# Ledger of designs, part 13: peptides against a protein of PDB entry 3B8E

Target 1, 230 residues: chain A of PDB entry 3B8E
Amino acid sequence: PFLIFIIANIPLPLGTVTILCIDLGTDMVPAISLAYEQAESDIMKRQPRNPKTDKLVNEQLISMAYGQIGMIQALGGFFTYFVILAENGFLPIHLLGLRVNWDDRWINDVEDSYGQQWTYEQRKIVEFTCHTPFFVTIVVVQWADLVICKTRRNSVFQQGMKNKILIFGLFEETALAAFLSYCPGMGVALRMYPLKPTWWFCAFPYSLLIFVYDEVRKLIIRRRPGGWVE

## One batch from the design tools (peptide; made by RFdiffusion4, then SolubleMPNN)

Design b1_p9_4_s3 (from b1_p9_4, 8 letters changed)
Fold by OpenDDE base, seed 3:
Structure b1_p9_4_s3 (fold): chain B 230 residues (1-230), chain A 9 residues (1-9)
Amino acid sequence: as target 1 above (230 residues)
Amino acid sequence: RIVKPKIPL
């Protein structure tokens, strides 16, 4: 988020403190919960790992988790951000380079894509209104990410949802997201204004996409062992 | 000018 803010000179999509709340708050219990996941049914059919040559975590698994899935997560967040700003009169193309004038408190006549003028205060309201849905979008996409991380090869439908700690993690991260989004004073403390319940659904297509993508990947691995997708 | 409805808080 912050890199795109610098490169594209767009209004700030997500606050730094809010990012820390994701990394330290919403992700902690989910990450720990994966240590309690049941072994896959095929674990005994795999060759034993050579401790001298084989890494415990495959570089390909790392590349998927932090690379491809992370890009889809960021895309989901930015999609929500662009939708909110477009609904408030700022089309995506108009946001490019707008940060300089957007952040200037002395400019009170910044025009949107429809020629409407925005005061500094009005711009900051819409900016901070974007932070909360962006944050919530990340949490909703993290549901899919956590669920797909349960297994390397088996479908989630084969593995099932037996890990109670993982289920608790999904509840905890969602409850924390709701708390940070709706608790009084979060607008001042975190620059997170309350969001309409409808914005929780904006990420659902991306969450579903992540889930389907990984299930298809796992299906390919099961049908073609030793392929480049593994 | 058509005031685009702001996302209500």
Scores: peptide ipSAE 0.030, ipTM 0.699, DockQ to the pose 0.114
Fold by OpenDDE base, seed 4:
Structure b1_p9_4_s3 (fold): chain B 230 residues (1-230), chain A 9 residues (1-9)
Amino acid sequence: as target 1 above (230 residues)
Amino acid sequence: RIVKPKIPL
C-alpha cells in the first residue's frame, strides 16, 4: 500500500493505524493457526522425509504462496479503495499525481473527475472513509486465507473446518473489523470512519479469487507431484 | 459544486 502511495502519488489508501491493526491483529492469528496446522501436518506426515530437502522446499513454496496471496490481498484492498473513490467522483486515472493537491489544506477546490470541487475536509473524510473498507477488505480476504490454510494439499472440501483455532481466528478478525468499523469514537481515535455494510461485499470477489487460486494450486500439486507449483 | 462523501454513515 505505502509503496503505491509513494510511486503513484495517490491519496493515502491505508492509514498507519490500520496497518498496525492488520500486522498485530489480523495477521497474527492466521500465523499462529498456520504454525499449529504445520505442526499437526508434520505429526501426521511422519513418512521418512529427508528433513533438509523437504523442509527447504516446503518453506520456499509456502513463502512463495504467501507472497502471492499477499499480493492478491493488496490488490483486493486497492480495488476497494478505487471503487470507493470512483463512487465519490474520483476515477482511478484522476488519482494519479493528485496527492500533492489532496493533502494541501489551502486548496479547497480540488476537482474530481466530473469537475466537482472538494474542500480539504471533504477530501479527508473520503480518505479516512477509505481506510475502514480497506481494512475490512483485508479481513474478508484473510477469511479465504484461513480457510485455504487448513489444507496444505487436500481441498478444503476434503479436510473441512475442524480446526477450532482457525474458526476462532475468523470470529476474532471479524469481531475486530466490526469493532473498529462501528464503535463510537473510532473516527477520532483511529481515523477510521464508519462503513456501510454493503462495502463488506466489495472484497468477496477477491476472497473467491484466493480460494480458487489455492484450490487450483492444490489440484495441480495433486495431479503433478514434484511440479514447480508445490 | 461541492460534493459530499457518499460512504460515511
Scores: peptide ipSAE 0.032, ipTM 0.654, DockQ to the pose 0.161
Fold by OpenDDE base, seed 5:
Structure b1_p9_4_s3 (fold): chain B 230 residues (1-230), chain A 9 residues (1-9)
Amino acid sequence: as target 1 above (230 residues)
Amino acid sequence: RIVKPKIPL
């Protein structure tokens, strides 16, 4: 989020406090839950790792988990951000370079894409109204990310959802996201304003895309062992 | 005209 904020000079899409809530709040219990995942049924059918040539963590797994999936997650967040701003009169093209005037407290006549004027206070309300749905979007795409991390090769449908700690983590992160979004005073304490329930659904296509992408990847690995996708 | 943000409550 910060790189695009700096390069495009758009209004801040996600606050530092909301990032800390993701890293320390919603993602921590889910990440720990992966340590309790059952071994894949085919583990004994794989060749032993060559300890001299093969790394314990394949660079390709790192690239897929943090690169490709991370890009899809970021796209989901930015999609939600642009939709909210567009519904409030700010089309994506109009946001380019707008940050300078947006963040100026003395400018109370910033025009939107339709020639409507916005006070500093009104602009900050809509900005912080974007932060909470962006945060919730990240939580919803994290559901898919956590579920795909259960296996390297087998489908999640082959592995099943037997890890009770992982299931607990999914409920915990969702409950925490709802608490941070709707608890009275969070707008003052965390600058997280409440969101309409409809905004929770904006992430669902991206969450589904992550899941389908990884299941297709795993299917290719199972059909073509030793390929560049492994 | 200052359009009040439709605060999505």
Scores: peptide ipSAE 0.030, ipTM 0.663, DockQ to the pose 0.133
Fold by OpenDDE base, seed 2:
Structure b1_p9_4_s3 (fold): chain B 230 residues (1-230), chain A 9 residues (1-9)
Amino acid sequence: as target 1 above (230 residues)
Amino acid sequence: RIVKPKIPL
């Protein structure tokens, strides 16, 4: 998020406090829940891997998969951000370089893509309105990420949803997201303005994409043992 | 023409 903010000079897509709520609030219980996941059924049938050669390759490929999933998550957040700004008159191309004038409190005539003028206060309301949906988008794509992280090779349908702590984590992160989005005073405290329930659905295509991507990856691994995808 | 945000609840 910050790299694109710096390089493209766009209005701030996600607040620092909101990032902290993701990294420390929504991710903690889910991450702990993965420690209680059952071993994959196929692990017990495999010969012991050579601990020196096979760990490094597996760590690199896991790191690449997590890196790719993280990119899809970020793309989901930015998609929601661009949709919100476009619906308020700021097309994605018009946002490039706009931050300098956007953040200037003395400029009250910043034009949108349609020649409409925006005061500093109006711009900041739109900016802070993006923070909450971006956060919620991350939580919704994290549902898919957490579910796919249950297994390295087996389908989630083969593993099942037996980990009660993981299920609790999904409910907890969702409840926390709803609390931070809709609790009175969060707009003042966290710069998180309440969002319409319809904005929760903006993340669903990306959540589905993450799930399908990983299930296809795992399917390829199962069909081609020792391939570049493990 | 000053326009208000459409999405803030």
Scores: peptide ipSAE 0.034, ipTM 0.677, DockQ to the pose 0.164

Design b1_p9_4_s4 (from b1_p9_4, 7 letters changed)
Fold by OpenDDE base, seed 5:
Structure b1_p9_4_s4 (fold): chain B 230 residues (1-230), chain A 9 residues (1-9)
Amino acid sequence: as target 1 above (230 residues)
Amino acid sequence: VRKPPVVEL
């Protein structure tokens, strides 16, 4: 997120507070799920032919899979950001280089893609209105990731523990998203303005993309047992 | 292109 903000000079898509809420609120449950998955992989795998190399390969594969999922999450957030700004008159092409004038509090006549003028206060309301749906998009995309993690292992006992962690994670992320989105004073305290319920649906195509990506990955693994994708 | 209604929040 921050790199595109610097390179493209677009209005800030994700605030510092929203980043902290993602890192501390939403990423904890996936990290715990990973730690349990690793511990279970060490129990279920027959002694690896070479313990050091096979652990390194598995850690690298996990890291690559999570890196790819994180990129899809970021793309989902940016899509929601561009949709909201486009619905408010700012097309994606018009946002390129707009940051300098957007962030200037003395410029009250910034034009949108349709020649409508926006005051500084109006622009900041729209910007902060993008932060909350960006966060919510990440949460909705993480629902898909958590559900995918459930489908990887055959043990009924492991499924039970993973189901509890998954349900807890889904509840925590959703409760946090609802609290930050709709609690009175969050707009002033956290610069996270309330979102319309319609914005929750902007993430659904990206959640579906993650499901398709994981099913394709599973199909590749099934067709090439012992390949670099396990 | 029709101006989208400014969503008065």
Scores: peptide ipSAE 0.025, ipTM 0.592, DockQ to the pose 0.134
Fold by OpenDDE base, seed 1:
Structure b1_p9_4_s4 (fold): chain B 230 residues (1-230), chain A 9 residues (1-9)
Amino acid sequence: as target 1 above (230 residues)
Amino acid sequence: VRKPPVVEL
């Protein structure tokens, strides 16, 4: 995310506070779920013939899957950002290189793609309005990730504990997203302005994409046990 | 007439 901001010189898509809330709030629940899954796997499975290699392979596979999912999440967030700015008059092509003038408080006549002038205050309202739905997009995409993690293992008992952690994680992320989006003063304190409930649906195509991606991956693994996609 | 931010409540 931050690399695209630097390379493209676009208005800031995700605030530092929002990044911090993702790192501390949303990413912790998947990490805990993964740690419990490893601990349960170590207790219930016969010791792998080579615990170091089999653990390293599983960690590499999880890391690759998580990296790919994280890229899709970032793409989803950026899509939401570009949609919001386009609906407010700033087409994606016009955002390229705009950051310098966008962030200048003394320039009050920044034109959008339709020739409308934007004051610094109005630009910052739109920018900060993008931060909240970017975060919400990540949360909604993570719902798909959590659901996908549930369907990987056949053990009903392991699924039972994972279901409680998963439901708790979904609730925590959703409650955090609702708190940051709708609590009075969040716009001033965190630069996260309240968003219309309709923007929660902007992430759903990406959640579906991740779901389809994982089902295709699982299908490939089932057809080619020990393949590079595992 | 400027379009107001569409996302704001």
Scores: peptide ipSAE 0.019, ipTM 0.587, DockQ to the pose 0.106; fails the geometry check
Fold by OpenDDE base, seed 4:
Structure b1_p9_4_s4 (fold): chain B 230 residues (1-230), chain A 9 residues (1-9)
Amino acid sequence: as target 1 above (230 residues)
Amino acid sequence: VRKPPVVEL
């Protein structure tokens, strides 16, 4: 989130405190659950042929998994961010370079993509409106990512949800998302305004797309071992 | 052009 904010000079999609809540509160338990679930995965059912090489491969696979999950989460969050801003008159192309004028409190006539003028206060309401659904989107994407990352080759339907720690992590992150979204004072403390329940569904098409993509990928890997998709 | 409703939170 913050890197794209710097590179693209877009309005801040997610606050630093909210990022810390994701990293420490949302990602930690799922990450631990995935580390344990690797032992139950189709990968670990193979006896390590070479403990040194297989440890390095496992560490690389873990690192790649976490890196990929983090990228997918960021993409999902940005998808929701762009949807919210587009629904509020700011098309994605118009957001590029807008940060300078957006963050200037003395500019009260920032135009949206439709020529509507936005005051600083109105812009900050919309900006902080994006924080909560960005966070919720990360959680909803994490549901999909955790489910698909449970195994490298097997379908979710084949592997099932056997890891109790993973299931607990999914409930915990969902409870945290609900708490941060709806607890009084979160707008002041975290700049997270409460969401309409409808915004929880904004990420679902993206999560479904990821799920379908990964299931298709796994299907290809199962049907064509050693293919370019592996 | 009507202001798109600010997403009423």
Scores: peptide ipSAE 0.024, ipTM 0.610, DockQ to the pose 0.166
Fold by OpenDDE base, seed 2:
Structure b1_p9_4_s4 (fold): chain B 230 residues (1-230), chain A 9 residues (1-9)
Amino acid sequence: as target 1 above (230 residues)
Amino acid sequence: VRKPPVVEL
């Protein structure tokens, strides 16, 4: 998020405090859940492979899969951001380079894509309205990520929801998202304005995309054992 | 006459 903010010079899609809440609050418990899930997976039921040749964890595959999933997560957040801004008159192309004028408190006539003039206060309301749904989008996408990470090779339909830690992580991140989104004072403290419940659905296409992507990946692994995707 | 911006929250 922050890199695109710098490179494209767009209005801030996600506040620094919100990023910290993602990194510490939504990524840590999932990471622990995934570490336990890997230990419970059928990989651990196999006799230890030669520790010199067969890394128990193919670091390259995991890094690639998590890297790809992380890119899809970021795309989901940016999609939500662009949808909110477009619905408020700012098309994605118009946001390029707009940050300088957007952040200037003395400019109260910033034009949107339709020639409407926006005051500094109105712009900041829209900006902070983007922070919460970006965060919520990450959480909703992480639901799919947590569900798919149960096994390297088995479909979610084959493995089921057996890991109690994973289930706990899903509830915890959802509770955190609800708390940060709807607790009084979060708009002042975290620049996270409350969301209409409808904005939670904006992430669902990306959660589905991650799910389909991983199921296809797992299907390829099952059909081609020992491939580069393993 | 420019219409005031509509902020949808």
Scores: peptide ipSAE 0.025, ipTM 0.640, DockQ to the pose 0.179

Design b1_p9_5_s1 (from b1_p9_5, 8 letters changed)
Fold by OpenDDE base, seed 5:
Structure b1_p9_5_s1 (fold): chain B 230 residues (1-230), chain A 9 residues (1-9)
Amino acid sequence: as target 1 above (230 residues)
Amino acid sequence: IRKKPLIEV
């Protein structure tokens, strides 16, 4: 998010505090679930033919898969951001390079894509209105990630522990998203303004995309046993 | 397109 903000000079899509809430609040449970899955896989796998290389390959594959998922999550967040701004009169092309004037408190006549003038205060309200939906989009996309992790062929006992961790993760992320979105004072404290319930659905296409991506990945792995995509 | 935040809560 921050790199695109710098490169494209767009209005800030996600606040620093919101980023911290994602990294610490939403990514922690998936990371624990992964660490647990790795530990269980190490217990169940027959001695790897080469323990150092096979462990490194598995760690790299997991890291790549999560890197790809993280990119899709970011794309989902940016999609929500662009949709909100477009519905408020700022088309994506118009946002390119707009940051300089957007962040200037003395410019009160920034024009949108339709020639409407926006005051600094109005612009900041719209900007902070984007932060919460971006966060919520990530959480909704992460629901798909967590559910996908469950559908991996592990033993019934592993499925049981994964189910508890997964349910806890889904609950924690959702509770955090609801708290940050609707708790009084969050707009002042975190610059996260409350969401209309309709914005929760904006992420659903990306959640579906992640499901499709993982199913395609699993199909490729099943068709090419011993390929790099384990 | 309305010159108002979509989320007027």
Scores: peptide ipSAE 0.024, ipTM 0.650, DockQ to the pose 0.266
Fold by OpenDDE base, seed 3:
Structure b1_p9_5_s1 (fold): chain B 230 residues (1-230), chain A 9 residues (1-9)
Amino acid sequence: as target 1 above (230 residues)
Amino acid sequence: IRKKPLIEV
């Protein structure tokens, strides 16, 4: 989010502290889930001929998959951001380069895509209104990741531990999202305004996309074991 | 043109 903010000079889509909460709070459970899944996988596999090299390959494959999913997650967050801004009169193309004028408190006549003038305070309300649904979108998309982790191996015995980790992860992420979104003072502390329940659904298409992506990936892996998609 | 109300999110 922050890199795109700098490169595209768009209004800040997500606060730095909120990004840290995602990285440290929400992303840890999926990472642990993936690590456990791999460890369980390796226990069931024939001992690698070269434990160091084969472990490194597996770690790289997991890292690539996580990185790809993370990119789709970020796209989901940005989609929600662009939808909110578009509904408030700022089309995506109009946001490019707008940050300079957007962040200038002395400019109170910034025009939107429809020629409406926005005061600094009004712009900041819209900006901070985007932070919460961006974060929530990431969490909702991460639900798909947790479900993906569950479905990677159809071992009935592995499903038990994975189910506990999945349920715990879903609970933790959702609780964190609810806390950051609705706790009093979060608007001041994190620049996260309260979110209407309807915005939780904005991420669902992306969660579905991630699910479909992973199912297709798994299908390819099953058809071509040892392929680069693994 | 009436200012589009801020979407109360």
Scores: peptide ipSAE 0.022, ipTM 0.604, DockQ to the pose 0.158
Fold by OpenDDE base, seed 4:
Structure b1_p9_5_s1 (fold): chain B 230 residues (1-230), chain A 9 residues (1-9)
Amino acid sequence: as target 1 above (230 residues)
Amino acid sequence: IRKKPLIEV
């Protein structure tokens, strides 16, 4: 999120506190789940495969999985961000380079894509209004990612403890998202305005897309073992 | 098109 903010010079899509909540709250559960998955796989893979190569491959696979998941999550958040801004009159193309004027307190006539003028206060309300649904979108996308991670290993028995950790993580993330979205004072304290329940559904098409993409990926891997998609 | 965030309650 922050890299695209710098590169594209768009209005800030996600606040620092929400980033910290993602990094410390939401990303830890997938991390722990993957670490447990690795540890459990290493315990089971104690058959004589070269432990150095298997660890390196597993670390690379985990690093790639984390990198891919993080990119997918960011894309989901940005999708919701662009939808919200578009519905408020700011088309994605118009946001490019807009940050300079957006963040200027003295410019009270920033035009949207339809020629409507926005005061600094109105712009900041819209900006902070995007933070909550961005975070919620990350959580909803993480639900899909966690379900996908669950489906990576066909071992129903190994899924037991992982499922408990995953379910706990899903609950924690959802509870955190609800707390940050609906607790009184979060708008003042965290610059997270309350979210209409309808916006929770904005991420679902993206989560579905991720699910379909992963199923297609798995299908390709099953049909072409050792392909570039691994 | 509203000059207010659509997601605000």
Scores: peptide ipSAE 0.024, ipTM 0.650, DockQ to the pose 0.221
Fold by OpenDDE base, seed 1:
Structure b1_p9_5_s1 (fold): chain B 230 residues (1-230), chain A 9 residues (1-9)
Amino acid sequence: as target 1 above (230 residues)
Amino acid sequence: IRKKPLIEV
């Protein structure tokens, strides 16, 4: 997200606080789930044929999968950002290079794509209104990721602990998203304005894309055991 | 498109 902000010189799509909440709130649950999965794999008496190689391969595969999923999450967040700004009169093309004027407090006549003038305060409200949906989009997409992680392993016992951790993670992320979105004063304190419930659904197409992607990936792995897509 | 009040987003 930050790289596109620098390269495209667009208004800030995701605030520093929202980034911190993602890194500390949402990304920890997958990391914990992976740590438990490793601990469960160590408890399971499957002698790995080569513990170092199989661990490295699994870590690489997990890293690649999470990297790809993270890219889809970022794309989902940016889509939500562009939709919100477009609904407020700023088409994506008009946002390119707009940052300089957008962030200038003395410019109160920034025009949107329809020739409407926006004060600095109005622009900042729109910007901060984008931060919360971006965060919520990531959380909703992460629901898909967590559910995908559940469907990989047929072990009933592994499913039991993973299900509790997964349910807890889903609850924590959702509770955090609801707290940040709807708690009074969060707009002033965290620059996160409250969301209409409809914005929670903006992420659903991307969640579906992740499900489709993972099912296609699983299908490829099943058809080509030992292929690069594992 | 009229400036929809931002609270409606």
Scores: peptide ipSAE 0.017, ipTM 0.581, DockQ to the pose 0.104; fails the geometry check

